# Ledger of designs, part 17: peptides against a protein of PDB entry 5ZK1

Target 1, 52 residues: chain A of PDB entry 5ZK1
Amino acid sequence: KREVRLMKNREAARECRRKKKEYVKCLENRVAVLENQNKTLIEELKALKDLY
Target 2, 52 residues: chain A of PDB entry 5ZK1 as posed
Amino acid sequence: KREVRLMKNREAARESRRKKKEYVKCLENRVAVLENQNKTLIEELKALKDLY

## One batch from the design tools (peptide; made by RFdiffusion4, then SolubleMPNN)

Design b1_p12_7_s2 (from b1_p12_7, 5 letters changed)
Fold by OpenDDE base, seed 5:
Structure b1_p12_7_s2 (fold): chain B 52 residues (1-52), chain A 12 residues (1-12)
Amino acid sequence: as target 1 above (52 residues)
Amino acid sequence: DLEKENEELKKL
């Protein structure tokens, strides 16, 4: 009984670490996309302001 | 860096 509980706990801890790593990677990718979009919009707004 | 981008946006 104790060994099975320790095995299940180790499996759950591995799965929690995997899910956390995947979630962080998803957030990092979303931040990089939003930063690039924001940069592009700022450059477009600067270029528009320089025309007038 | 979103803070730098937002600071540049405030200068427009």
Scores: peptide ipSAE 0.031, ipTM 0.680, DockQ to the pose 0.058
Fold by OpenDDE base, seed 2:
Structure b1_p12_7_s2 (fold): chain B 52 residues (1-52), chain A 12 residues (1-12)
Amino acid sequence: as target 1 above (52 residues)
Amino acid sequence: DLEKENEELKKL
């Protein structure tokens, strides 16, 4: 009984670390996309201001 | 760095 509880705890801890790593990677990818979109919009606004 | 880029945008 004790060994089975320790095994299940180790598996739950591995799964928690995996889910956290995937969540951080999802946030990093979202930040990179939003930073690129923001950069493009600022460059477009500068180019429009240089025309008028 | 979004904060620097937003600060540059406010100067436009």
Scores: peptide ipSAE 0.030, ipTM 0.685, DockQ to the pose 0.052
Fold by OpenDDE base, seed 3:
Structure b1_p12_7_s2 (fold): chain B 52 residues (1-52), chain A 12 residues (1-12)
Amino acid sequence: as target 1 above (52 residues)
Amino acid sequence: DLEKENEELKKL
């Protein structure tokens, strides 16, 4: 009984760490895309302002 | 950094 509980706890802890890492990576990728989009829009707005 | 980009946007 004890060993099976310890095994299940180790598996649950591995899965929790995996899910957390995947969630952080998803947020990091979303931030990088939004930062790049914002930068591009700012550059486009600068270029438009320099034309008028 | 979003803070730098937003500070550049305020200069437009």
Scores: peptide ipSAE 0.033, ipTM 0.703, DockQ to the pose 0.056
Fold by OpenDDE base, seed 4:
Structure b1_p12_7_s2 (fold): chain B 52 residues (1-52), chain A 12 residues (1-12)
Amino acid sequence: as target 1 above (52 residues)
Amino acid sequence: DLEKENEELKKL
């Protein structure tokens, strides 16, 4: 029936939006961790250069 | 800002 096809399309569209939101959140968390690690490594490199 | 911090490190 046409109605069952429209229902399945709405469900697939909801699932696609959910997966996209989860993927963006995973990337945002990865960026925040890498930015913090990079900042720490830069501060450590400065402290090592200031000793010589 | 990581870009500013990297530019300071290049001057050292």
Scores: peptide ipSAE 0.030, ipTM 0.688, DockQ to the pose 0.043

Design b1_p12_7_s3 (from b1_p12_7, 6 letters changed)
Fold by OpenDDE base, seed 4:
Structure b1_p12_7_s3 (fold): chain B 52 residues (1-52), chain A 12 residues (1-12)
Amino acid sequence: as target 1 above (52 residues)
Amino acid sequence: KLKEEIEKLKEK
């Protein structure tokens, strides 16, 4: 039936949008962690250079 | 992958 095909397409489109939102959130979290790690390593390298 | 799901939506 045409209606069942349209329903399955709407479900697949909702799932595609969900997966996109989850992927963006995963990238945002990874960027925030890497930015914090880089900041800490730069501060540690400055503190080490100020001791020598 | 997200790209593969988008291509599957174009073929249906």
Scores: peptide ipSAE 0.031, ipTM 0.536, DockQ to the pose 0.029
Fold by OpenDDE base, seed 5:
Structure b1_p12_7_s3 (fold): chain B 52 residues (1-52), chain A 12 residues (1-12)
Amino acid sequence: as target 1 above (52 residues)
Amino acid sequence: KLKEEIEKLKEK
């Protein structure tokens, strides 16, 4: 029936949007961690250069 | 998973 197809399409579209949002959040968290690690490593490299 | 679900939405 057409109604069952429309229901399944709406459910699949909701799940697709949910997974996209979760993927973006995962990337944002990875970027924030990598930016913080990079900052720390640059500060450590400066401190080591200031000792030489 | 996400790419496969997008493709399944285009095929219908």
Scores: peptide ipSAE 0.033, ipTM 0.540, DockQ to the pose 0.029
Fold by OpenDDE base, seed 3:
Structure b1_p12_7_s3 (fold): chain B 52 residues (1-52), chain A 12 residues (1-12)
Amino acid sequence: as target 1 above (52 residues)
Amino acid sequence: KLKEEIEKLKEK
């Protein structure tokens, strides 16, 4: 009984770490996309203001 | 969900 509990705990802990890493990667990708979009919009707004 | 898996790890 103890060894099977330790095996299942190790598997659950690996899967928890995997899901946490995937969630962080999704947030990092979303931040990078939003930062790039915001930079592009600021550069476009600056270019438009420099034309008038 | 990650929260439900963390909770299941605390209950054991």
Scores: peptide ipSAE 0.033, ipTM 0.542, DockQ to the pose 0.029
Fold by OpenDDE base, seed 2:
Structure b1_p12_7_s3 (fold): chain B 52 residues (1-52), chain A 12 residues (1-12)
Amino acid sequence: as target 1 above (52 residues)
Amino acid sequence: KLKEEIEKLKEK
């Protein structure tokens, strides 16, 4: 029936949007961790240069 | 995976 095809398409579109949101959140978390690690390493390198 | 689902939609 046409209605069952439209229902399955709406479900697939909801799942595609969910997976995209989860992927973006994973990238945002990875960027935040890498930015914090890079900041810490730059601060440590600065502290070492200020000692010599 | 999301990439595989997008590619399957382009083939139709």
Scores: peptide ipSAE 0.026, ipTM 0.480, DockQ to the pose 0.031

Design b1_p12_7_s4 (from b1_p12_7, 5 letters changed)
Fold by OpenDDE base, seed 5:
Structure b1_p12_7_s4 (fold): chain B 52 residues (1-52), chain A 12 residues (1-12)
Amino acid sequence: as target 1 above (52 residues)
Amino acid sequence: DLKEEIEKLKEE
């Protein structure tokens, strides 16, 4: 009984670390997309201001 | 920094 509980705990800890790594990677990708979108919008706003 | 660029665009 104890060994089975320790095995299940190790499996749950591995899965928790995997899910955390995937979540961080998803956030990093979303940040990179938003930073690029903001850069483009800033460049467009500068170009529009230079017309006035 | 994107925040500094946005701030410059608000001051113009």
Scores: peptide ipSAE 0.031, ipTM 0.660, DockQ to the pose 0.045
Fold by OpenDDE base, seed 1:
Structure b1_p12_7_s4 (fold): chain B 52 residues (1-52), chain A 12 residues (1-12)
Amino acid sequence: as target 1 above (52 residues)
Amino acid sequence: DLKEEIEKLKEE
């Protein structure tokens, strides 16, 4: 039936959008953690350099 | 920018 194919396509499109949103959120969280880690490491390197 | 801050640390 044409209606069953259209229903399955709508479900697949909803699932694709859900997975994309979860992936973007995972990347945003990883970027925020890495930016904070890099900032801390740069501050530690500056503090170590100011001791010598 | 983190790149500019790393560059400053290399120039000193």
Scores: peptide ipSAE 0.029, ipTM 0.669, DockQ to the pose 0.043
Fold by OpenDDE base, seed 4:
Structure b1_p12_7_s4 (fold): chain B 52 residues (1-52), chain A 12 residues (1-12)
Amino acid sequence: as target 1 above (52 residues)
Amino acid sequence: DLKEEIEKLKEE
């Protein structure tokens, strides 16, 4: 039936939007962790350089 | 910026 095909298309479009939102959130979290790690490593490198 | 700070550490 045409109605069942339209229902399945709407479900697939909802799932595609959900997966995209989850992927963006995972990337944003990974960027925030890497930026914080890089900041800490730069501060540690400065502190080591100031000792020599 | 993190890039500018990494550059300063390389020039010293």
Scores: peptide ipSAE 0.030, ipTM 0.664, DockQ to the pose 0.041
Fold by OpenDDE base, seed 2:
Structure b1_p12_7_s4 (fold): chain B 52 residues (1-52), chain A 12 residues (1-12)
Amino acid sequence: as target 1 above (52 residues)
Amino acid sequence: DLKEEIEKLKEE
């Protein structure tokens, strides 16, 4: 039936958008963690350089 | 920028 195909397509499109949103959120969280780690390492390197 | 901050640490 045409209606069942259109319903399944709408469901697949909703799931595709959901998966994309979750993937972007995972990348944003990974970027924030790496940026914070890099900031801490740079601050530690500066503090070591100020001691020697 | 973290890149500019790393560059400064290399020049000193």
Scores: peptide ipSAE 0.031, ipTM 0.670, DockQ to the pose 0.042

Design b1_p12_8_s1 (from b1_p12_8, 5 letters changed)
Fold by OpenDDE base, seed 5:
Structure b1_p12_8_s1 (fold): chain B 52 residues (1-52), chain A 12 residues (1-12)
Amino acid sequence: as target 1 above (52 residues)
Amino acid sequence: KIVLKDISKVKG
């Protein structure tokens, strides 16, 4: 009985860490995309401002 | 002078 509970706990802990890692990776990717898009838009706006 | 905010530096 105890060993089975410890096994299940280890499995649950591994899955929790996996899910957290995947979620963080998703957020990091989203941030990187948004940062790049925002940088581009700011640079385009600066370029337009320099023309006028 | 128009100042453009660099919001790309905000993470979160």
Scores: peptide ipSAE 0.020, ipTM 0.567, DockQ to the pose 0.084
Fold by OpenDDE base, seed 1:
Structure b1_p12_8_s1 (fold): chain B 52 residues (1-52), chain A 12 residues (1-12)
Amino acid sequence: as target 1 above (52 residues)
Amino acid sequence: KIVLKDISKVKG
């Protein structure tokens, strides 16, 4: 009984770390996409403002 | 031309 509880706890801890890693990776990817889009929009706005 | 990447397609 105790060993089974310890095994389940270790499995739950591995899954918790996995989920956290995947969530961070998702956020990093979203940030990278948004930063690139934002940079492009700022550069386009700057180019347009420099024409006038 | 600005090409926007849809963030809904971000795998993670």
Scores: peptide ipSAE 0.026, ipTM 0.531, DockQ to the pose 0.653
Fold by OpenDDE base, seed 4:
Structure b1_p12_8_s1 (fold): chain B 52 residues (1-52), chain A 12 residues (1-12)
Amino acid sequence: as target 1 above (52 residues)
Amino acid sequence: KIVLKDISKVKG
């Protein structure tokens, strides 16, 4: 009984770490996309400002 | 032309 509980805890801890890593990677990808979009919008705003 | 990527499709 104790060994089975310790095994299940180790499995749950591995799965928790996996899910956390996947979540961080998802956030990093979202940040990279938003930063690129923001950079593009800033350059377009600069180009528009240079017309006036 | 501004092309926005849909971030809802970004997978980790």
Scores: peptide ipSAE 0.025, ipTM 0.524, DockQ to the pose 0.808
Fold by OpenDDE base, seed 3:
Structure b1_p12_8_s1 (fold): chain B 52 residues (1-52), chain A 12 residues (1-12)
Amino acid sequence: as target 1 above (52 residues)
Amino acid sequence: KIVLKDISKVKG
């Protein structure tokens, strides 16, 4: 009984760490895309403002 | 032309 509970806990802990790592990676990718888009939009707005 | 990448398609 105890060994089965410890095994299940160890599996659940591994899966929790995996899910957290994947979630952080997803956020990092989204941030990188948004930062690049934001930079581009700021540059386009500056260029547009320089015309008027 | 402003092209926004759809971040919902960012695999992660």
Scores: peptide ipSAE 0.023, ipTM 0.511, DockQ to the pose 0.781

Design b1_p12_8_s3 (from b1_p12_8, 4 letters changed)
Fold by OpenDDE base, seed 2:
Structure b1_p12_8_s3 (fold): chain B 52 residues (1-52), chain A 12 residues (1-12)
Amino acid sequence: as target 1 above (52 residues)
Amino acid sequence: KIELKDISKVKG
């Protein structure tokens, strides 16, 4: 039936949006961690350079 | 010594 195909398409579209949202959140978290690590390393390098 | 977080453990 057409209705069953439309229902399955809606379910697949919801799942696709869910997976995309989860993937973006993963990337955002990784970026935030890397940015914080990079900032810390830069600050330590500055502190080390100030010793000389 | 800075502790680097393992990015492989970042859930998202």
Scores: peptide ipSAE 0.033, ipTM 0.615, DockQ to the pose 0.826
Fold by OpenDDE base, seed 3:
Structure b1_p12_8_s3 (fold): chain B 52 residues (1-52), chain A 12 residues (1-12)
Amino acid sequence: as target 1 above (52 residues)
Amino acid sequence: KIELKDISKVKG
C-alpha cells in the first residue's frame, strides 16, 4: 500500500512539472510574438508619421 | 502627438 502511494505521488509530481514547463513555454512564445508584433506596429506607425 | 514606447529595446 505505501509503495503504490509513493509511485502515484511521483507520477503526479512528474506530470505537474511537465504541465508547468509547457505553460511557461507557451507564455514565452506568446510574449516573443507580441513583442515582435508590437515592434512592427511601432515601426509602421513611425513610417506613416514620417510621411506627414 | 502619439508617443509609442519601443519595448523591443527593453532587454529583460
Scores: peptide ipSAE 0.023, ipTM 0.557, DockQ to the pose 0.067
Fold by OpenDDE base, seed 1:
Structure b1_p12_8_s3 (fold): chain B 52 residues (1-52), chain A 12 residues (1-12)
Amino acid sequence: as target 1 above (52 residues)
Amino acid sequence: KIELKDISKVKG
């Protein structure tokens, strides 16, 4: 019984780390997309401002 | 003058 509980705890800890890693990866991807979009918009606004 | 803050430099 104790060994089974320890095995389940190790499995739960692995799954927790996996979920955290996937969440961080999702956030990193979202940040990269938003940063690129924002950079483009800033450059477009700068170019527009330089025309006037 | 609208200052466009370049957030790409925010090294988080």
Scores: peptide ipSAE 0.022, ipTM 0.552, DockQ to the pose 0.075
Fold by OpenDDE base, seed 5:
Structure b1_p12_8_s3 (fold): chain B 52 residues (1-52), chain A 12 residues (1-12)
Amino acid sequence: as target 1 above (52 residues)
Amino acid sequence: KIELKDISKVKG
């Protein structure tokens, strides 16, 4: 009984760490995309302003 | 719709 509980706890801890890592990666990807889009939009706005 | 891509595919 104890060994089974310890095994399940180890599995749950691995899954928790995996989920956290995946969530952080998802946020990092989102930030990188949004930062790139923001930079592009700022450059386009500057180019547009320089035309007028 | 804004498509979010993996960081490895983000244009630098």
Scores: peptide ipSAE 0.021, ipTM 0.524, DockQ to the pose 0.144

Design b1_p12_8_s4 (from b1_p12_8, 4 letters changed)
Fold by OpenDDE base, seed 5:
Structure b1_p12_8_s4 (fold): chain B 52 residues (1-52), chain A 12 residues (1-12)
Amino acid sequence: as target 1 above (52 residues)
Amino acid sequence: KIELKDLSKVKG
């Protein structure tokens, strides 16, 4: 049954692409948050240094 | 369009 194997392969390939896209999106979100937190912490540190 | 989630509020 070649057609059933080809169908299963297409489904597996779609799922693989979906999982990869979700993982990349998760990393992009994490990077954006960490960059924002880092900027805030740097600004707070600068403000504290300017007070002393 | 990728919507970014704010994870800064999640205390891990």
Scores: peptide ipSAE 0.022, ipTM 0.529, DockQ to the pose 0.096
Fold by OpenDDE base, seed 4:
Structure b1_p12_8_s4 (fold): chain B 52 residues (1-52), chain A 12 residues (1-12)
Amino acid sequence: as target 1 above (52 residues)
Amino acid sequence: KIELKDLSKVKG
């Protein structure tokens, strides 16, 4: 009974670390996309301000 | 070096 509980805890800890890594990767990708979009929009706004 | 996948191209 104790060994089975320790095994389940190790499995749950591995799954928790996996989910955290996937979540961080998703956030990093989202930040990179938003930063690129923001830079493009700032450049477009600058180009428009240089025309007027 | 964390390779960030640029998902901006996935809108195709």
Scores: peptide ipSAE 0.021, ipTM 0.531, DockQ to the pose 0.090
Fold by OpenDDE base, seed 2:
Order: sequence, then structure tokens, then C-alpha cells
Structure b1_p12_8_s4 (fold): chain B 52 residues (1-52), chain A 12 residues (1-12)
Amino acid sequence: as target 1 above (52 residues)
Amino acid sequence: KIELKDLSKVKG
């Protein structure tokens, strides 16, 4: 009985760490995309301001 | 004058 509870806890802890790592990676990718889009928009706005 | 903050300079 105790060993089965310890095994299930270890499995749950592995799954929790996996899900956290995947979530962080998703956020990092989203931040990178948004930062790139923001840079492009800033450059386009600068180019537009330099025309006028 | 809209100062567009370049987020690229935020060394996080």
C-alpha cells in the first residue's frame, strides 16, 4: 500500500514537471513571436514617419 | 511624439 502511493506520487510529480516545461516553452514562443511582430511594426512606423 | 519603446532593448 505505501509503495503504490509513493509510485503514484512520483508519476504525478513527473507529469507536473512535464506540463510546466511545455507551458513555459509555449509562453517563450509566444513572447518571441510578439516581440518580432512589435519590432516589425515599430520599423514600419519609423519608415512611415521618415516619408513624411 | 509617440515614443515607440523598442522592446528589443529590454535585456530581460
Scores: peptide ipSAE 0.024, ipTM 0.600, DockQ to the pose 0.068
Fold by OpenDDE base, seed 3:
Structure b1_p12_8_s4 (fold): chain B 52 residues (1-52), chain A 12 residues (1-12)
Amino acid sequence: as target 1 above (52 residues)
Amino acid sequence: KIELKDLSKVKG
């Protein structure tokens, strides 16, 4: 009984760490995309302002 | 100048 509980806890802890790593990676990717889009939009706005 | 910190290059 104790060993089965320890195995299940170890498995749950591995899955929790996996999900956390995937979530952080997803956030990092979203931030990188948004930063690039924001940079492009700022450059486009600057180019438009330089025309007027 | 809005400097956004590029976190994508932080290969940690």
Scores: peptide ipSAE 0.025, ipTM 0.569, DockQ to the pose 0.096

## One batch from the design tools (peptide; made by RFdiffusion4, then SolubleMPNN)

Design b2_p13_1_s1 (from b2_p13_1, 6 letters changed)
Fold by OpenDDE base, seed 3:
Structure b2_p13_1_s1 (fold): chain B 52 residues (1-52), chain A 13 residues (1-13)
Amino acid sequence: as target 1 above (52 residues)
Amino acid sequence: DKEIEKLKKELAE
């Protein structure tokens, strides 16, 4: 039936958007952690170099 | 999840 296909397509499109949002959020969190770690390591390396 | 793996490919293209 056409209506059942349209319902399934709308559900699949909602689920695809949900998963995309969750994946982007996971990447954003990973990037933020890595950027903070890199910043800290750069600051530590700078502080170590400023001692010489 | 196979759908997440598709989204990863579409983002890398």
Scores: peptide ipSAE 0.028, ipTM 0.552, DockQ to the pose 0.273
Fold by OpenDDE base, seed 5:
Structure b2_p13_1_s1 (fold): chain B 52 residues (1-52), chain A 13 residues (1-13)
Amino acid sequence: as target 1 above (52 residues)
Amino acid sequence: DKEIEKLKKELAE
């Protein structure tokens, strides 16, 4: 009984670390996309202002 | 898993 609980706890801890790593990667990718979109929109707004 | 897979889809849209 104790060994099975320790095994399940080790598996749950591995899965928790995996999920946290994947969540951080999703946030990093979302930030990179939003930063790129924001940069493009600022460049487009600048180009539009430089025409007037 | 399901929530992370949802976040991956929402990023690919």
Scores: peptide ipSAE 0.028, ipTM 0.543, DockQ to the pose 0.094
Fold by OpenDDE base, seed 1:
Structure b2_p13_1_s1 (fold): chain B 52 residues (1-52), chain A 13 residues (1-13)
Amino acid sequence: as target 1 above (52 residues)
Amino acid sequence: DKEIEKLKKELAE
């Protein structure tokens, strides 16, 4: 009984670390996309301001 | 961050 509980706890801890790593990677990718989109929109607004 | 903040400043000028 104790060994099975320790095995299940180790598996749950591995899965928790995996899910956290995937979530952080998804956030980092979303931040990079939003930063690039924001940069492009600011450059487009600047170019539009420089035309008038 | 730093480049976006620079571009925002340049747009506000």
Scores: peptide ipSAE 0.021, ipTM 0.564, DockQ to the pose 0.022
Fold by OpenDDE base, seed 2:
Structure b2_p13_1_s1 (fold): chain B 52 residues (1-52), chain A 13 residues (1-13)
Amino acid sequence: as target 1 above (52 residues)
Amino acid sequence: DKEIEKLKKELAE
């Protein structure tokens, strides 16, 4: 039936958008953590170089 | 998940 195919397509499109949003949020969190770790390591390396 | 694997490919292109 055409209607059942349209319902399944709408469900698949909702699930795709949900998974995309979750994946982007996971990447944004990972980028923020890595940027903060990188900043801290650069500051620590600078502080160590300023001692010698 | 096959759909997450597609999104990873689309982001690496």
Scores: peptide ipSAE 0.026, ipTM 0.545, DockQ to the pose 0.330

Design b2_p13_1_s2 (from b2_p13_1, 7 letters changed)
Fold by OpenDDE base, seed 5:
Structure b2_p13_1_s2 (fold): chain B 52 residues (1-52), chain A 13 residues (1-13)
Amino acid sequence: as target 1 above (52 residues)
Amino acid sequence: DKKIKELEKELAE
């Protein structure tokens, strides 16, 4: 009984660390996309302003 | 795993 509980706890701890890593990666990807979109919009706004 | 990969795609679009 104790060993099975320790095994399940080790598996749950591995899965918790995995989920946290994947969540951080999703945030990093979203930040990179938003930064790129923001950069493009600023460049488009500058190009539009330079035409007028 | 599948749902995380879906969310990673939806965030990269």
Scores: peptide ipSAE 0.027, ipTM 0.537, DockQ to the pose 0.086
Fold by OpenDDE base, seed 3:
Structure b2_p13_1_s2 (fold): chain B 52 residues (1-52), chain A 13 residues (1-13)
Amino acid sequence: as target 1 above (52 residues)
Amino acid sequence: DKKIKELEKELAE
């Protein structure tokens, strides 16, 4: 039936948007952690170089 | 989902 196909399509589209949002959030969190780690390592390397 | 919470933990370590 057409209505059942439209319902399943709407559900699949909601699930696709949910999964995409969760994937982007995981990437944003990874980027934030890596950027913070890189910043800390750069600051530590700078502080070490400024001692010589 | 449980799997997303696991991935969020592994990412924060």
Scores: peptide ipSAE 0.025, ipTM 0.532, DockQ to the pose 0.071
Fold by OpenDDE base, seed 1:
Structure b2_p13_1_s2 (fold): chain B 52 residues (1-52), chain A 13 residues (1-13)
Amino acid sequence: as target 1 above (52 residues)
Amino acid sequence: DKKIKELEKELAE
């Protein structure tokens, strides 16, 4: 009984670390996309302001 | 971050 509980706890801890790593990677990718989109929109707005 | 803040400043001028 104790060994099975320790095995299940180790598996749950591995899965928790995996999910956290995937979530952080998803956030990092989303931040990079939003920063690039924001940069492009600011450059486009500047170019439009410089035309008028 | 830094470059976006520079562009936001330049757009506000």
Scores: peptide ipSAE 0.025, ipTM 0.565, DockQ to the pose 0.022
Fold by OpenDDE base, seed 4:
Structure b2_p13_1_s2 (fold): chain B 52 residues (1-52), chain A 13 residues (1-13)
Amino acid sequence: as target 1 above (52 residues)
Amino acid sequence: DKKIKELEKELAE
Protein backbone atom coordinates (compact mmCIF):
# COMPACT_ATOMS: atom_id res chain seq x y z
CA LYS B 1 0.00 0.00 0.00
CA ARG B 2 2.68 2.68 0.90
CA GLU B 3 4.78 2.10 -2.28
CA VAL B 4 1.69 2.46 -4.54
CA ARG B 5 0.86 5.83 -2.84
CA LEU B 6 4.47 7.05 -3.34
CA MET B 7 4.37 5.96 -7.02
CA LYS B 8 1.05 7.84 -7.59
CA ASN B 9 2.46 10.96 -5.84
CA ARG B 10 5.61 10.89 -8.08
CA GLU B 11 3.39 10.53 -11.18
CA ALA B 12 1.10 13.42 -10.06
CA ALA B 13 4.20 15.62 -9.41
CA ARG B 14 5.57 14.83 -12.94
CA GLU B 15 2.18 15.69 -14.49
CA CYS B 16 1.93 18.96 -12.46
CA ARG B 17 5.42 20.04 -13.73
CA ARG B 18 4.47 19.09 -17.34
CA LYS B 19 1.19 21.11 -17.19
CA LYS B 20 3.02 24.14 -15.68
CA LYS B 21 5.65 24.04 -18.49
CA GLU B 22 2.93 23.83 -21.18
CA TYR B 23 0.95 26.71 -19.58
CA VAL B 24 4.07 28.97 -19.48
CA LYS B 25 4.83 28.12 -23.15
CA CYS B 26 1.24 29.02 -24.14
CA LEU B 27 1.54 32.38 -22.29
CA GLU B 28 4.95 33.14 -23.91
CA ASN B 29 3.50 32.40 -27.38
CA ARG B 30 0.41 34.58 -26.65
CA VAL B 31 2.61 37.50 -25.47
CA ALA B 32 4.85 37.24 -28.59
CA VAL B 33 1.77 37.28 -30.91
CA LEU B 34 0.18 40.26 -29.08
CA GLU B 35 3.47 42.23 -29.09
CA ASN B 36 3.85 41.66 -32.85
CA GLN B 37 0.20 42.67 -33.49
CA ASN B 38 0.60 45.79 -31.31
CA LYS B 39 3.82 46.79 -33.13
CA THR B 40 2.13 46.36 -36.55
CA LEU B 41 -0.92 48.43 -35.45
CA ILE B 42 1.34 51.23 -34.10
CA GLU B 43 3.31 51.28 -37.39
CA GLU B 44 0.03 51.39 -39.41
CA LEU B 45 -1.32 54.24 -37.20
CA LYS B 46 1.96 56.15 -37.66
CA ALA B 47 1.89 55.68 -41.45
CA LEU B 48 -1.75 56.90 -41.49
CA LYS B 49 -0.86 60.02 -39.41
CA ASP B 50 2.12 60.79 -41.71
CA LEU B 51 -0.40 61.04 -44.66
CA TYR B 52 -2.27 63.99 -42.99
CA ASP A 1 13.83 33.38 -16.54
CA LYS A 2 15.99 34.73 -19.45
CA LYS A 3 13.12 34.45 -22.00
CA ILE A 4 10.60 36.07 -19.57
CA LYS A 5 13.03 39.01 -19.06
CA GLU A 6 13.41 39.39 -22.86
CA LEU A 7 9.59 39.53 -23.30
CA GLU A 8 9.29 42.04 -20.40
CA LYS A 9 11.82 44.31 -22.19
CA GLU A 10 10.08 44.00 -25.59
CA LEU A 11 6.74 44.98 -23.88
CA ALA A 12 8.33 48.09 -22.26
CA GLU A 13 9.74 49.42 -25.62
Scores: peptide ipSAE 0.023, ipTM 0.521, DockQ to the pose 0.040

Design b2_p13_1_s3 (from b2_p13_1, 6 letters changed)
Fold by OpenDDE base, seed 3:
Structure b2_p13_1_s3 (fold): chain B 52 residues (1-52), chain A 13 residues (1-13)
Amino acid sequence: as target 1 above (52 residues)
Amino acid sequence: DKEIEELEKELAE
């Protein structure tokens, strides 16, 4: 039936958008952690170089 | 996730 296909497509499209949003959020969190770690390591390396 | 990979393919077309 056409209505059942349209309902399934609408559900699939909602689930795809949900999963994409969760994946982007996971990447954004990972990037923020890595950027903060990298910043800290650069600051530590700079502080170590400024001692010599 | 296979469904994310399908969306990435559809966005690249």
Scores: peptide ipSAE 0.027, ipTM 0.510, DockQ to the pose 0.171
Fold by OpenDDE base, seed 5:
Formats: sequence, C-alpha cells, structure tokens
Structure b2_p13_1_s3 (fold): chain B 52 residues (1-52), chain A 13 residues (1-13)
Amino acid sequence: as target 1 above (52 residues)
Amino acid sequence: DKEIEELEKELAE
C-alpha cells in the first residue's frame, strides 16, 4: 500500500511539473504573438499617419 | 490548471 501511494504521488508530481511547463510555454508564446501584433499595428498606424 | 491547484492543495495539507 505505501509503495503504490509513493509511486502515484511521483507520477502526479511529474505530470504537475509537465503541465506547469506547458502552461508557461503557452503564455510565453501568447505574449510574443501579442507583442509582435502590437508592434505591427503601431508601425501601420505610424505609416498611415505619415500619409496624412 | 485544476490538477495543478489540486496537487498544490494536497502538498499544503
């Protein structure tokens, strides 16, 4: 009984660390995309303003 | 998310 609980806890802890790493990576990717989109929109707005 | 929250709760008990 104790060994099976320790095995399950080790598996759960590995899965928790995996999910946390994936979540952080998804946030980092979303931030990078939003920063790039924001930069592009600011550049487009500047270019449009320089035409008028 | 939910499973991380559950595991963090189990570690704090």
Scores: peptide ipSAE 0.038, ipTM 0.584, DockQ to the pose 0.117
Fold by OpenDDE base, seed 1:
Structure b2_p13_1_s3 (fold): chain B 52 residues (1-52), chain A 13 residues (1-13)
Amino acid sequence: as target 1 above (52 residues)
Amino acid sequence: DKEIEELEKELAE
């Protein structure tokens, strides 16, 4: 009984670390996309301001 | 971050 509980806890801890790593990577990718979109929109707004 | 902050500053001028 104790060994099976320790095995299940080790598996759950591995899965928790995996999910956390995937979530952080998803956030990092989303931040990079939003930063690039924001940069492009600011450059477009500047270019429009320079035309008028 | 820094490049966006610089562009936001230039747009506000």
Scores: peptide ipSAE 0.018, ipTM 0.582, DockQ to the pose 0.022
Fold by OpenDDE base, seed 4:
Order: C-alpha cells, then sequence, then structure tokens
Structure b2_p13_1_s3 (fold): chain B 52 residues (1-52), chain A 13 residues (1-13)
C-alpha cells in the first residue's frame, strides 16, 4: 500500500510539472503573437499617417 | 480566454 501511494504521488508531481510547462509555453506563444500584431498595427498606422 | 481558464483549472487539479 505505501509504495503504490508514493508511486502515484511521483506521477502526480510529474504531471503537475508538465502542465505548468505547457501553460507557460501557451502564454509565451500568445505574448509573441500579440507583440507581432501590435508591431504590425503600429507600422500600418504610421504608414497611413505619413500619407496625410 | 477560455483556453487560459481551462489551463488554470488543470493546474489547480
Amino acid sequence: as target 1 above (52 residues)
Amino acid sequence: DKEIEELEKELAE
């Protein structure tokens, strides 16, 4: 019984670390996309202002 | 937003 509980706890701790890594990667990807979109929109707004 | 809320729930489990 004890060894099975320690095995399950080690598996749960591995899964928690995996989920945390995937969450951080999702946030990093979202930040990179939003920063690129923001840059493009600023460049487009600048190009439009330089026409008037 | 929904995907972030799902990931936050999965981290709390």
Scores: peptide ipSAE 0.029, ipTM 0.562, DockQ to the pose 0.805

